# Ledger of designs, part 219: peptides against a protein of PDB entry 8PQO

Target 1, 252 residues: chain A of PDB entry 8PQO
Amino acid sequence: VLLKEYRVILPVSVDEYQVGQLYSVAEASKNETGGGEGVEVLVNEPYEKDGEKGQYTHKIYHLQSKVPTFVRMLAPEGALNIHEKAWNAYPYCRTVITNEYMKEDFLIKIETWHKPDLGTQENVHKLEPEAWKHVEAVYIDIADRSQVLSKDYKAEEDPAKFKSIKTGRGPLGPNWKQELVNQKDCPYMCAYKLVTVKFKWWGLQNKVENFIHKQERRLFTNFHRQLFCWLDKWVDLTMDDIRRMEEETKRQ

## One batch from the design tools (peptide; made by RFdiffusion4, then SolubleMPNN)

Design b1_p28_7_s4 (from b1_p28_7, 19 letters changed)
Fold by OpenDDE base, seed 2:
Structure b1_p28_7_s4 (fold): chain B 252 residues (1-252), chain A 28 residues (1-28)
Amino acid sequence: as target 1 above (252 residues)
Amino acid sequence: MPLLESYLKDLGLFLVDILLEQAAKLAA
């Protein structure tokens, strides 16, 4: 088991982020080939549990058409079916990713708290002390180009170059976080993403767990760079606007 | 946060590689 808490600081409010996240997910999905294909929504319903109230979704991602033929032919039954269970109670969210073939031997859990701070809270997910001491805190700086793979880099998605016309935010220089503290008019937040990765196959735990964490970090980094650089596209949208857009997309 | 297709594809490919690697070890 490998646990890391990724802390992503952004010059947006918690309320803004809710809109921006949904917009950016939708936009990123549109930019990918075959967006939505192979996705089966099993459950999409409200839930209430342990004082948490939100929306629960269970999706299956069928990857058979997304991988090379030889992979599909060699893959065990169920190996290319990824289950995503998500509890969305913004500003809290939990996602659990499993695989039909690996069953209990494979787990990715992502628990996120969105807080209006600069990533200074310790153990925001309220883990037991013994568990918390084994969690590595990883700060993601969306302005730091060195954290971005060359193949992922796009100038139009570089927070160090982008300036929002609508809000005046950006570009984010090397000391943007320190400068943000002195800017009373600029909101900020931190997404605390506790990522738990479990892989139980002997001799492969470290390889798989570290790989998945690298992928998650890469995803979080690129996504939030996009989210910020797309600020002018979504900052004036409301949650109702997003909901309408989603409904319209479902009808197409 | 919904999973991106590219992420899932990479994950799927990696998982299959792990499965094949494990199978090879057992067959050795």
Scores: peptide ipSAE 0.276, ipTM 0.812, DockQ to the pose 0.664
Fold by OpenDDE base, seed 1:
Structure b1_p28_7_s4 (fold): chain B 252 residues (1-252), chain A 28 residues (1-28)
Amino acid sequence: as target 1 above (252 residues)
Amino acid sequence: MPLLESYLKDLGLFLVDILLEQAAKLAA
């Protein structure tokens, strides 16, 4: 088991992020080839547990049509079916990813707290002290180009170049996080993303767990760079606007 | 947080690669 807490600091408020995240996910999905085909929604219902109230979703991603033919032919039954169970109680979210074939031998858990701070809270997920000692805190700087792979880099998604016309935020210089403390007119937040990766197959644990963490970090970095650079597209939207957009998309 | 399809595709391909690698080791 390998645990890391990724802390993503953004010059947006917790309330703004809720809209921006949903918009950016939808926009990024539209830009991908194949759209949303192969996604089966099993459950989408409200839940209440231990004082936590939110929306629970269970989705199956069928990847058979998304992989090369030789992979599909060689893959064991269920190996290309990925289950995503999500508990969305914003500002808290939990996502659990499993695979039908690997069952208990494979787990990705992502637990996120969105806080109106600069990533200074320790053990926000309230782990046991012994468990917390083994968690690496990883700060993602969306303005740091060195954290972005060359193949992922786009100038229009570079926070160091972007200037929001609607809010005046950006561009983000090398010391933007330190300067943010002195800018009372600019909101800020941190997404504390505790990622737990478990792979039980002997001899492959470290390889698989480290690979998945590398991919998660890459995903979080690119996604939040997009989210910020798309600020002018979503900052004027409300949650009601987002809900209407999602409903319209479902009808198509 | 919803996952991007491209990420899931890469994850799926990687998992299949691991499965094939494991199968090869067991068959050796």
Scores: peptide ipSAE 0.219, ipTM 0.783, DockQ to the pose 0.701
Fold by OpenDDE base, seed 4:
Structure b1_p28_7_s4 (fold): chain B 252 residues (1-252), chain A 28 residues (1-28)
Amino acid sequence: as target 1 above (252 residues)
Amino acid sequence: MPLLESYLKDLGLFLVDILLEQAAKLAA
């Protein structure tokens, strides 16, 4: 088991982020081929559990059409079916990713708290001390180009270059986080993303767990760079606007 | 947060690679 808590600091409010996140997901999905192809929604319903109220979704991602033929041919039955169970109770959300073939041998859990701070809270997910001491805190700096793979880099998605016309936020210089505290009118938040990766196959545990974390970090980095650089596109949108956009995307 | 296709593709490819590696290891 490998646990890391990724802390993504953003110059947006928690409330703004809710809109921005949904917009950015929708927008990013539009930019990818296939969109929602291969996605099967099994459950989409409200839930209430332990005082937590939100939306529960269970989706199956069928990756057969997303991988090369030789991969599909070699993949065991169910190996290319990824199950995502998500509990969305913003500002808290939990996602559990499993695979039909690997079953209990593979787990990715992502638990996120969105807090109006600069990533200074320790153990926001309230882990037991013994577990928490093994969690590595990883700070993702969306302005740090060195954290971005060359193949992922886009100038139009570079927070170090972007200037929001609507909000005046950006560009984010090397010391943007330090400077942010002096900008009283600029909101900020941190997404605390606790990622738990479990892979139980002997000899492959470390390889797989580290790889998954690397991919998650990459995803979080790129996504939030986009989110910020798309600020002017979503900052004036309402949740109703987002819902309409989602419906329109589903129709494609 | 829905999973992006690019992420899923990479994940899927990796999972298959793991399966192949494991199979090879067990067959050795």
Scores: peptide ipSAE 0.275, ipTM 0.811, DockQ to the pose 0.642
Fold by OpenDDE base, seed 3:
Structure b1_p28_7_s4 (fold): chain B 252 residues (1-252), chain A 28 residues (1-28)
Amino acid sequence: as target 1 above (252 residues)
Amino acid sequence: MPLLESYLKDLGLFLVDILLEQAAKLAA
């Protein structure tokens, strides 16, 4: 088991982020070829548990059409079916990813708290002290180009170059986080993402767990760079606007 | 947070590679 807490600081408010996240997810999905194909929604309903109220979703991603033919032919039954269970109670969210073939031998859990701070809180997910000692805190700086792979880099998605016309935020210089503290008119938040990766196949645990964390970090970095650089596209949208857009997309 | 198709594809390909690697080790 490998645990890391990724802390993503953004020059947006917690309330703004809720809109921006939903918009950016939808936009990123549209930019990918074959978006929506192979996705089966099993459950999408409200839930209430232990004082937590939100939306529960269970999706199956069927990857058979997304991989080369030789991979599909060699893959065991169920190996290309990924299950995603999500509990969305913003500003808290939990996602659990499993695989039909690997069953209990494979788990990715992502628990996120969105807080109006600069990533200074310790153990926001309230882990036991012994468990917390094994968690590595990883800060993601969306303005740091060195954290981005060359193949992922796009100038139009570079926070160090972007200037928001609607809000005046950006570009983000090397010391943007420190400067943010002195700018009373600029909101800020931190997404605390506790990622738990478990892979129980002997001799492959470290390789697989480290790879998955690398991919998660890459995903978080690229996504939040996009979210910020798309600020002018979503900052004036309301949650009702987002819901309407989602409904229109489902009808397409 | 929904998963992107590109991320899932990479994950799926990686998992298959791991399965093939494990199978090769067990056959040896």
Scores: peptide ipSAE 0.258, ipTM 0.801, DockQ to the pose 0.665

Design b1_p28_8_s1 (from b1_p28_8, 20 letters changed)
Fold by OpenDDE base, seed 2:
Structure b1_p28_8_s1 (fold): chain B 252 residues (1-252), chain A 28 residues (1-28)
Amino acid sequence: as target 1 above (252 residues)
Amino acid sequence: MEELEKLLEEALEALEKNFREISLRSLK
């Protein structure tokens, strides 16, 4: 098991982020091939548990038609069915990813708290001390180009170059986080994303777990760079606007 | 084991796109 807490600091408010996240996921998803094909929604309903209220979703990603032939031929039955269970109670979210074949031997859990701070809270997910001591805290700086793979880099998605016309935020210089503290009119937040990865195959555990974390970090970095650089596209939208956009997309 | 490890690495590389899509959608 490999645990890392990714802390992504952004010059947006927690309330703004809720809109920006939904917009950016939708926008980024348009760039992915395949659309909604192969995605089966089993459950989509409100939930309430231990004072937590939100939306619960259970989706199955069928990858049989989306993988290379050699992978399909070698994959055991059920290995290409990925289950995603998500509890969305913003500003808290939890996602659990499992596989039919691997069962208890495979787990990806992503728990996120969105807080109006600069990533200074310790153990925001309230882990036991023994578990918390094994968590690596990873700070993602969206302005740091060195954290971006060359193949992922786009100038139009570079926070160090972007200037928001609507808000005046950006570009983000090397000391943008420190300067943010002195800018009373600029909101900020941190997404605390605790990622738990388990892959219990002898000899392959470390490689797979590290691979998944590498992909998650890459995703978080690129996504939040996009989210910030798309600020002018979503900052004036409301949650109602987002809901309308989602409904319109479902009709197509 | 070495052969299996190499095969898994190749499979993981081939699955990067799918993994990214799933992980992206899980951000909602």
Scores: peptide ipSAE 0.261, ipTM 0.845, DockQ to the pose 0.436
Fold by OpenDDE base, seed 1:
Structure b1_p28_8_s1 (fold): chain B 252 residues (1-252), chain A 28 residues (1-28)
Amino acid sequence: as target 1 above (252 residues)
Amino acid sequence: MEELEKLLEEALEALEKNFREISLRSLK
């Protein structure tokens, strides 16, 4: 098991982020291959548990038609069915990803707290001390180009170059996080993303777990760079606007 | 075992785009 807590600091408020995240996911998804094909929604309902209220979803991603032939031929039954269970109680979110073939031997869990701070809270997910000491804290700086793969880099999605016309935020210089403390009119937040990866196959555990973390870090970095650089596109939208847009998309 | 590990790496790399899609949608 490999645990890392990714801390993504953004010059937006927790309330703004809720809109921006939904918009950016939808926008980024348009550029991905596959769309909604192969996605089965089993459950989509409200939930209440331990004072946590939100929306619960259970989806299955059927990858049989979306993988190379050699993968499909070698994959055991159920290996290409990915289950995603999500508890969305913003500002808290939890996603659990499992696989029918691997069962309890494979797990990706992503637990996120969105807090109005600069990533200074320790153990925000309230892990037991014994577990917390094994968690690596990883700070993602959306303005740091060195954290972006060359093949992923786009100038129009570079926070170090972008300036929001509507809000005046940006560009983000090398010391932008430190400067936020002194900018009374600029909100900020941190997304604390605790990622737990388990691949319980002896000899392959470290390789696979590190690979998955590498992919998650890459995603978090690129996504939040996009979210910030798309600020002018979503900052004036309301949650009602987002919900309406989602419903319109479902009808297409 | 080394050959199996190599095969697994190749499979994971081939699935990278699918992982990205799933992970992206999981942010919603």
Scores: peptide ipSAE 0.262, ipTM 0.845, DockQ to the pose 0.431
Fold by OpenDDE base, seed 3:
Formats: sequence, C-alpha cells, structure tokens
Structure b1_p28_8_s1 (fold): chain B 252 residues (1-252), chain A 28 residues (1-28)
Amino acid sequence: as target 1 above (252 residues)
Amino acid sequence: MEELEKLLEEALEALEKNFREISLRSLK
C-alpha cells in the first residue's frame, strides 16, 4: 500500500473551484478519445451518511474494446472491468476504484478536501496517527514548469504565462503563493487529495503502485494548470449554468 | 520472469490513455 497526499494550491476560492472543476473536467474530456463509450452508469443517486449529504455514483468502465489486442488476449476474465464508486459532497469527495478480477488485491482511493488555505493543515482526512506517519505530502505547484512533462506542456495552459482578463489573476511567478497572502482581492484554496493505492501482487506491488501515483500526479498537475488557464471561461458561470451544459452534452 | 515484467510494462504503457480518461472523469 502506498499513500500520498497531494496538495494543490490555487488562486481561486473554494466556491469558484466547484464550478471550475466541473467545467474543466468536461472540457478536458472532450480531448480524450472514446468519449463515454464503454462506460456503464449503474447508480446515480443522492445519499446521506453520518451527516454527510451528497451524490453517489457507481460506474463500470469496460475496457475490452479500448486496449491493444495483446492486452485483451492476456487479460483474465473481469480484469478489464473497472468499477468506480464516488461520493461527491463538495467540498469533500471520495472515489474508490476497484477491479472485478483482482477484488481486494487492487484499490485506488482518492479522498479530497477543498480548504480555503495554503496547504498548511496536517491530516485533514483525520487518519489514525500510525497511518498518517506513512503518508507522504506532495506539493504540486501549477506554476512550476519543471513539474510538467515536455510532452504534456502547452503554452496556452501555462499559468506562468496566462493572465485572466476577467479577474486580473496571473501570471503566476515563482513566488506567487507567498505573494497571495498580501493580496486581499485574490482568493486562494488548497485541494488536499489523499491517494491510496494498493496492488497486492508479489513482485509487482511497488512498481505498479508507484506507476499509478505517477499517473495521478501527472493528471492533477495538468488538470489544475488547465483549470486556472481556463478561468475566464468558467469564472462567470453558475452551478445552474454547469448543470445546463451537462444536460446539453448528454443530449448530443 | 524478466520477459513477463517487460510485457507488463508494455501493457501499462498501453493503458495510460485509458487510465487518464478514467482518472479525469473521477475528478468530476
């Protein structure tokens, strides 16, 4: 098991992020091949648990037609069916990813708290002390180009070059986080993403767990760079606007 | 064993795009 808490600081408010996240996911998804093909939505309903109220979703990703032939031929029964269970109670969210074949031997859990701070809180997910000792805190700086793979880099998605016309935010210099404290007009937040990865196969555990974490970090970095650079596209939208956009997308 | 590990690495690389799609949608 490998646990890391990714802390992503952004020059947006927690309330703004709710809109920006939904917009950016939708926008970024347009660039991915396959669209919604192979995705089966089993459950999509409101939930209430221990005072937590939100939306619960259960999806299955069928990858049989999405993988190369050699992978399909070698994959055992159920290995290409990925289950995603998500509890969305913004500003808290939890996602659990499992596999039909591996059962308890495979787990990806992503728990996120969105807080109006600069990533200074320790153990926001309230883990047991012994468990928390094994969590590596990883700070993602969206303005740091060195954290971006060359193949992922796009100038139009570079926070160090972008300036928001609507808000005046950006570009983000090397010390942008320190400067935020002195800018009363610029809100800030941190997304605390606790990622738990378990791949319990002898000889492959560390390799696969580290691989998944690298992919998650890569995603978080690129996504939030996009989110910020798309600020002018979503900052004036309301949650109702987002809902309408989602409905329109479903109709197409 | 070494050949199997290489095959696994190739499989993981081939699954990167699928992984990105799933992980991206999980952010919503």
Scores: peptide ipSAE 0.255, ipTM 0.836, DockQ to the pose 0.474
Fold by OpenDDE base, seed 5:
Structure b1_p28_8_s1 (fold): chain B 252 residues (1-252), chain A 28 residues (1-28)
Amino acid sequence: as target 1 above (252 residues)
Amino acid sequence: MEELEKLLEEALEALEKNFREISLRSLK
């Protein structure tokens, strides 16, 4: 099991992020393969538990038609069915990803708290001390180009070059986080993403777990760079606007 | 075992786009 807490600091408010996240996910998803194909929604319902109120979803991603032939031919029964259970209670979110074949031997859990701070809270997810001491805190700096793979880099998604016309935020220089403290009119937040990865196949645990973390970090980095650089596109939208857009997309 | 590890690596690389899609959607 490998645990890392990714802390993504952004020059937006928690309230703004709620809109920006939904917009950016939708926008980024347009460029991804599959769209809605191969996705089966089993459950989509509201939930309430211990004061947590939100939306619960259970989806199955069927990858049979989305993988190379050699993978499909070698994959055991159920190995290409990925289950995603998600609890969305913004500003708290939890996603659990499992696989039918691996069962208890495979787990990806992503728990996110969105807080109006600069990533200074320790153990925001309230882990037991014994567990928390094994968590590596990883700070993602969206302005740091060195954290972006060359093949992923796009100038139009570079926070170090972007200037928001509507808000005046950006570009983000090397010391933008420190300077942010002195900018009282600029909101900020941190997304605390605790990622738990378990792959219990002897000899392959560390390699696969590290690989998955590498992919998650890559995603978080690129996504939040996009989110910020798309600020002018979503900052004036409301949640109602987002909901309407989502409904319109579903109809198409 | 080494060959199996290599095959797994190749499979994981081939699944990167799928991982990205799933992980991205999980951000909703």
Scores: peptide ipSAE 0.290, ipTM 0.853, DockQ to the pose 0.437; fails the geometry check

Design b1_p28_8_s2 (from b1_p28_8, 18 letters changed)
Fold by OpenDDE base, seed 3:
Structure b1_p28_8_s2 (fold): chain B 252 residues (1-252), chain A 28 residues (1-28)
Amino acid sequence: as target 1 above (252 residues)
Amino acid sequence: DEALEEALKKALEALARNARAISLRSLA
């Protein structure tokens, strides 16, 4: 098991982020190859549990058409079906990813708190002390180009080059986080993403767990760079506007 | 086995390519 807490600081408010996240997800989804093909939505309903209220989703990602033929031929029954269960009670979210074949031997859990701070809270997910001491805190700086793979880099998605016309935020220089503290009119938040990865397969555990973390970090980095650089596109949108965009994405 | 490891690698890569649609799209 490998645990890391990714902390993504953004010059937006927690309330703004809710709109921006949904917009950016919808926009990014339009750009993904294959769209929603192979995605089966089993459940999408409101939930109430232990005082937590939000939206629960259960999706199955059928990867049979997404992998090479030889992989499909070798894969055991259920091995290419990925289950995603998500509890969205913004500003708290939890996603659990499992596989039908591996069962208890495979787990990706992503728990996110969105807080109006600069990533300074320790153990925001309230882990037991013994568990918390094994968590690596990883700060993602969306302005740091060195954290972006060359193949992922796009100038139009570079926070160090972007200037928001509507809000005046950006570009984000090397010391933007320190400067933000002195800018009383600019909101800020941190997304605390605790990622738990378990891959119990002798000889491959560490390799796969590290690989998955690497991919998650890459995803979080690129996504939030986009989110910020698309600020002028979503900052004036309402939740109703977002819902319409989501419906359009489903039709593509 | 090498064949199984390669298959797993390709499956994980496919998952990673769709990770944005997976891990982020679930947020509503």
Scores: peptide ipSAE 0.074, ipTM 0.756, DockQ to the pose 0.360
Fold by OpenDDE base, seed 2:
Structure b1_p28_8_s2 (fold): chain B 252 residues (1-252), chain A 28 residues (1-28)
Amino acid sequence: as target 1 above (252 residues)
Amino acid sequence: DEALEEALKKALEALARNARAISLRSLA
């Protein structure tokens, strides 16, 4: 098991982020080929548990058409079916990813708290001390180009170049986080993403767990760079606007 | 088994591509 807490600081408020995240997810999904092909939604319903209220979703991702033929031929039954269970109770979110074949030997859990701070809280997910000491804190700086792969870099998604016309935020210089504290009118937040990866297969555990973390970090980095650089597209939208957009997209 | 490792790698890569939609939604 490999645990890392990714801390993504953004010059937006927690309330703004809720809109921006939904918009950016929708926009990023449009840019991916295949769309919703191979995605089966089993459950999509409200839930209430231990004072937590939100939306619960259970989806199955069928990867049979997404892998090479030889992989499909060699894959055991159920190995290419990924289950995603998600509890969205913003500002808290939890996602659990499992595989039918691997059962308890495979787990990706992503738990996120969105807080109006600069990533200074320790153990925001309230882990036991013994568990917390094994968690690596990883800071993602969306303005740091060195954290972005060359193949992922786009100038129009570079926070160090982007200037928001509507808000005046950006470009983000090397010391943007320090400067942000002195800007009274600029909100900020941190997404604390605790990622738990388990891949119980002798000889491959560390390799696969590190690989998955590398992919998650890459995803978080690119996504939040997009979210910030798309600020002018979503900052004036309301949650009702987002809901209408989602409904319209489902009808297409 | 090298073939199995390669298959796993390809499956994980496919998962990562699709997980963008998955993980991004979990981020919302």
Scores: peptide ipSAE 0.081, ipTM 0.765, DockQ to the pose 0.392; fails the geometry check
Fold by OpenDDE base, seed 1:
Structure b1_p28_8_s2 (fold): chain B 252 residues (1-252), chain A 28 residues (1-28)
Amino acid sequence: as target 1 above (252 residues)
Amino acid sequence: DEALEEALKKALEALARNARAISLRSLA
């Protein structure tokens, strides 16, 4: 098992992020070819548990058409069916990803707290001390180009170049995070993303767990760069606007 | 088995792509 807590600091408020996240997800989905294909929604319902109130979803991703032929031919029954269970109680979210074939030997869990701070809270997910001491804290800097793969880099999605016309935020210089402390008029937040990866397969555990973490980090980095650079597109949207956009995305 | 490892890698890459396209709300 490999645990890392990714801390993503953004010059937006927790409330703004809720809109921006949903917009950016919808927009990113539109830009991806084959988005939504092979997805089966089993459950989509509200839930309430111990004061946590939100939306629960259970989806199955059928990857048979998404992998090369040789993978499909070699894959055991159920190996290409991924289950995603998500509890969205913003500002808290939890996602659990499992596989039918691997059962308890495969787990990706992503737990996120969105807090109005600069990533200074320790153990925000309230792990036991023994578990917490094994968690690596990883700071994602959306303005740091060195954290972006060359193949992923787009100038129009570079926070170091972007200037929001509507809010005046950006561009983000090398010391932007430190400067936020002195900018009373600029809201800020941190997404604390505790990612737990388990791949219990002899000889492959460390390799696969590290690989998954690298992919998650890449995803978080690129996504939040987009979210910030798309600020002027979503900052004035309402939740009703977002719902319409999500519905349109689902139809594609 | 190198073939199995490669297959696994490709499956995981496919999963990552799907996460980007569909379930970023859960991951972001």
Scores: peptide ipSAE 0.084, ipTM 0.768, DockQ to the pose 0.301; fails the geometry check
Fold by OpenDDE base, seed 5:
Structure b1_p28_8_s2 (fold): chain B 252 residues (1-252), chain A 28 residues (1-28)
Amino acid sequence: as target 1 above (252 residues)
Amino acid sequence: DEALEEALKKALEALARNARAISLRSLA
């Protein structure tokens, strides 16, 4: 088991982020996920548990069409079916990813708190001390080009070049996080993403767990760069606007 | 099995490509 807490600081408010995240997910998904191809929604309903109130979803991602033919031929039955269970109670979210074939031997859990701070809180997810001491804190700087793979880099998604016309935020210089404190008119937040990865196959555990973390970090980095650079596209939208957009998308 | 390892890698990469809809999604 490998645990890391990714902390993504953004020059947006927690309330703004709720809109921006939904917009950016929708926008990114149009291009990369094949418009929902291979996604089966089993459950989508409200939940209430221990004072936590939100939306619960259970989806199956069928990856058969997303992998090379030789992979599909070698894959055991169920190995290419990924189950996602998600609890969205913004500003808290939890996602659990499992695989039909590997069962208990595979787990990706992502728990996120969105806080109006600069990533300074320790153990926001309230882990036991023994568990928390094994968690590596990883700060993602969306303005740091060195954290972006060359193949992923796009100038229009570079926070170091982007200037929001509607808000005046950006571009983000090397010390943008420190400068936020002095900018009373610029909100900020941190997404604390605790990622738990388990891959219990002897000889491959560390390799695969590290690989998955590398992919998650890459995803978080690129996504939040997009989110910020798309600020002018979503900052004037309301949650009602987002809900309407989602409903229209479902009908198409 | 090197072939199986490569297959696993490709499967994980495919998962990663679809992770935007999975890991970051917030639903209402």
Scores: peptide ipSAE 0.090, ipTM 0.767, DockQ to the pose 0.281

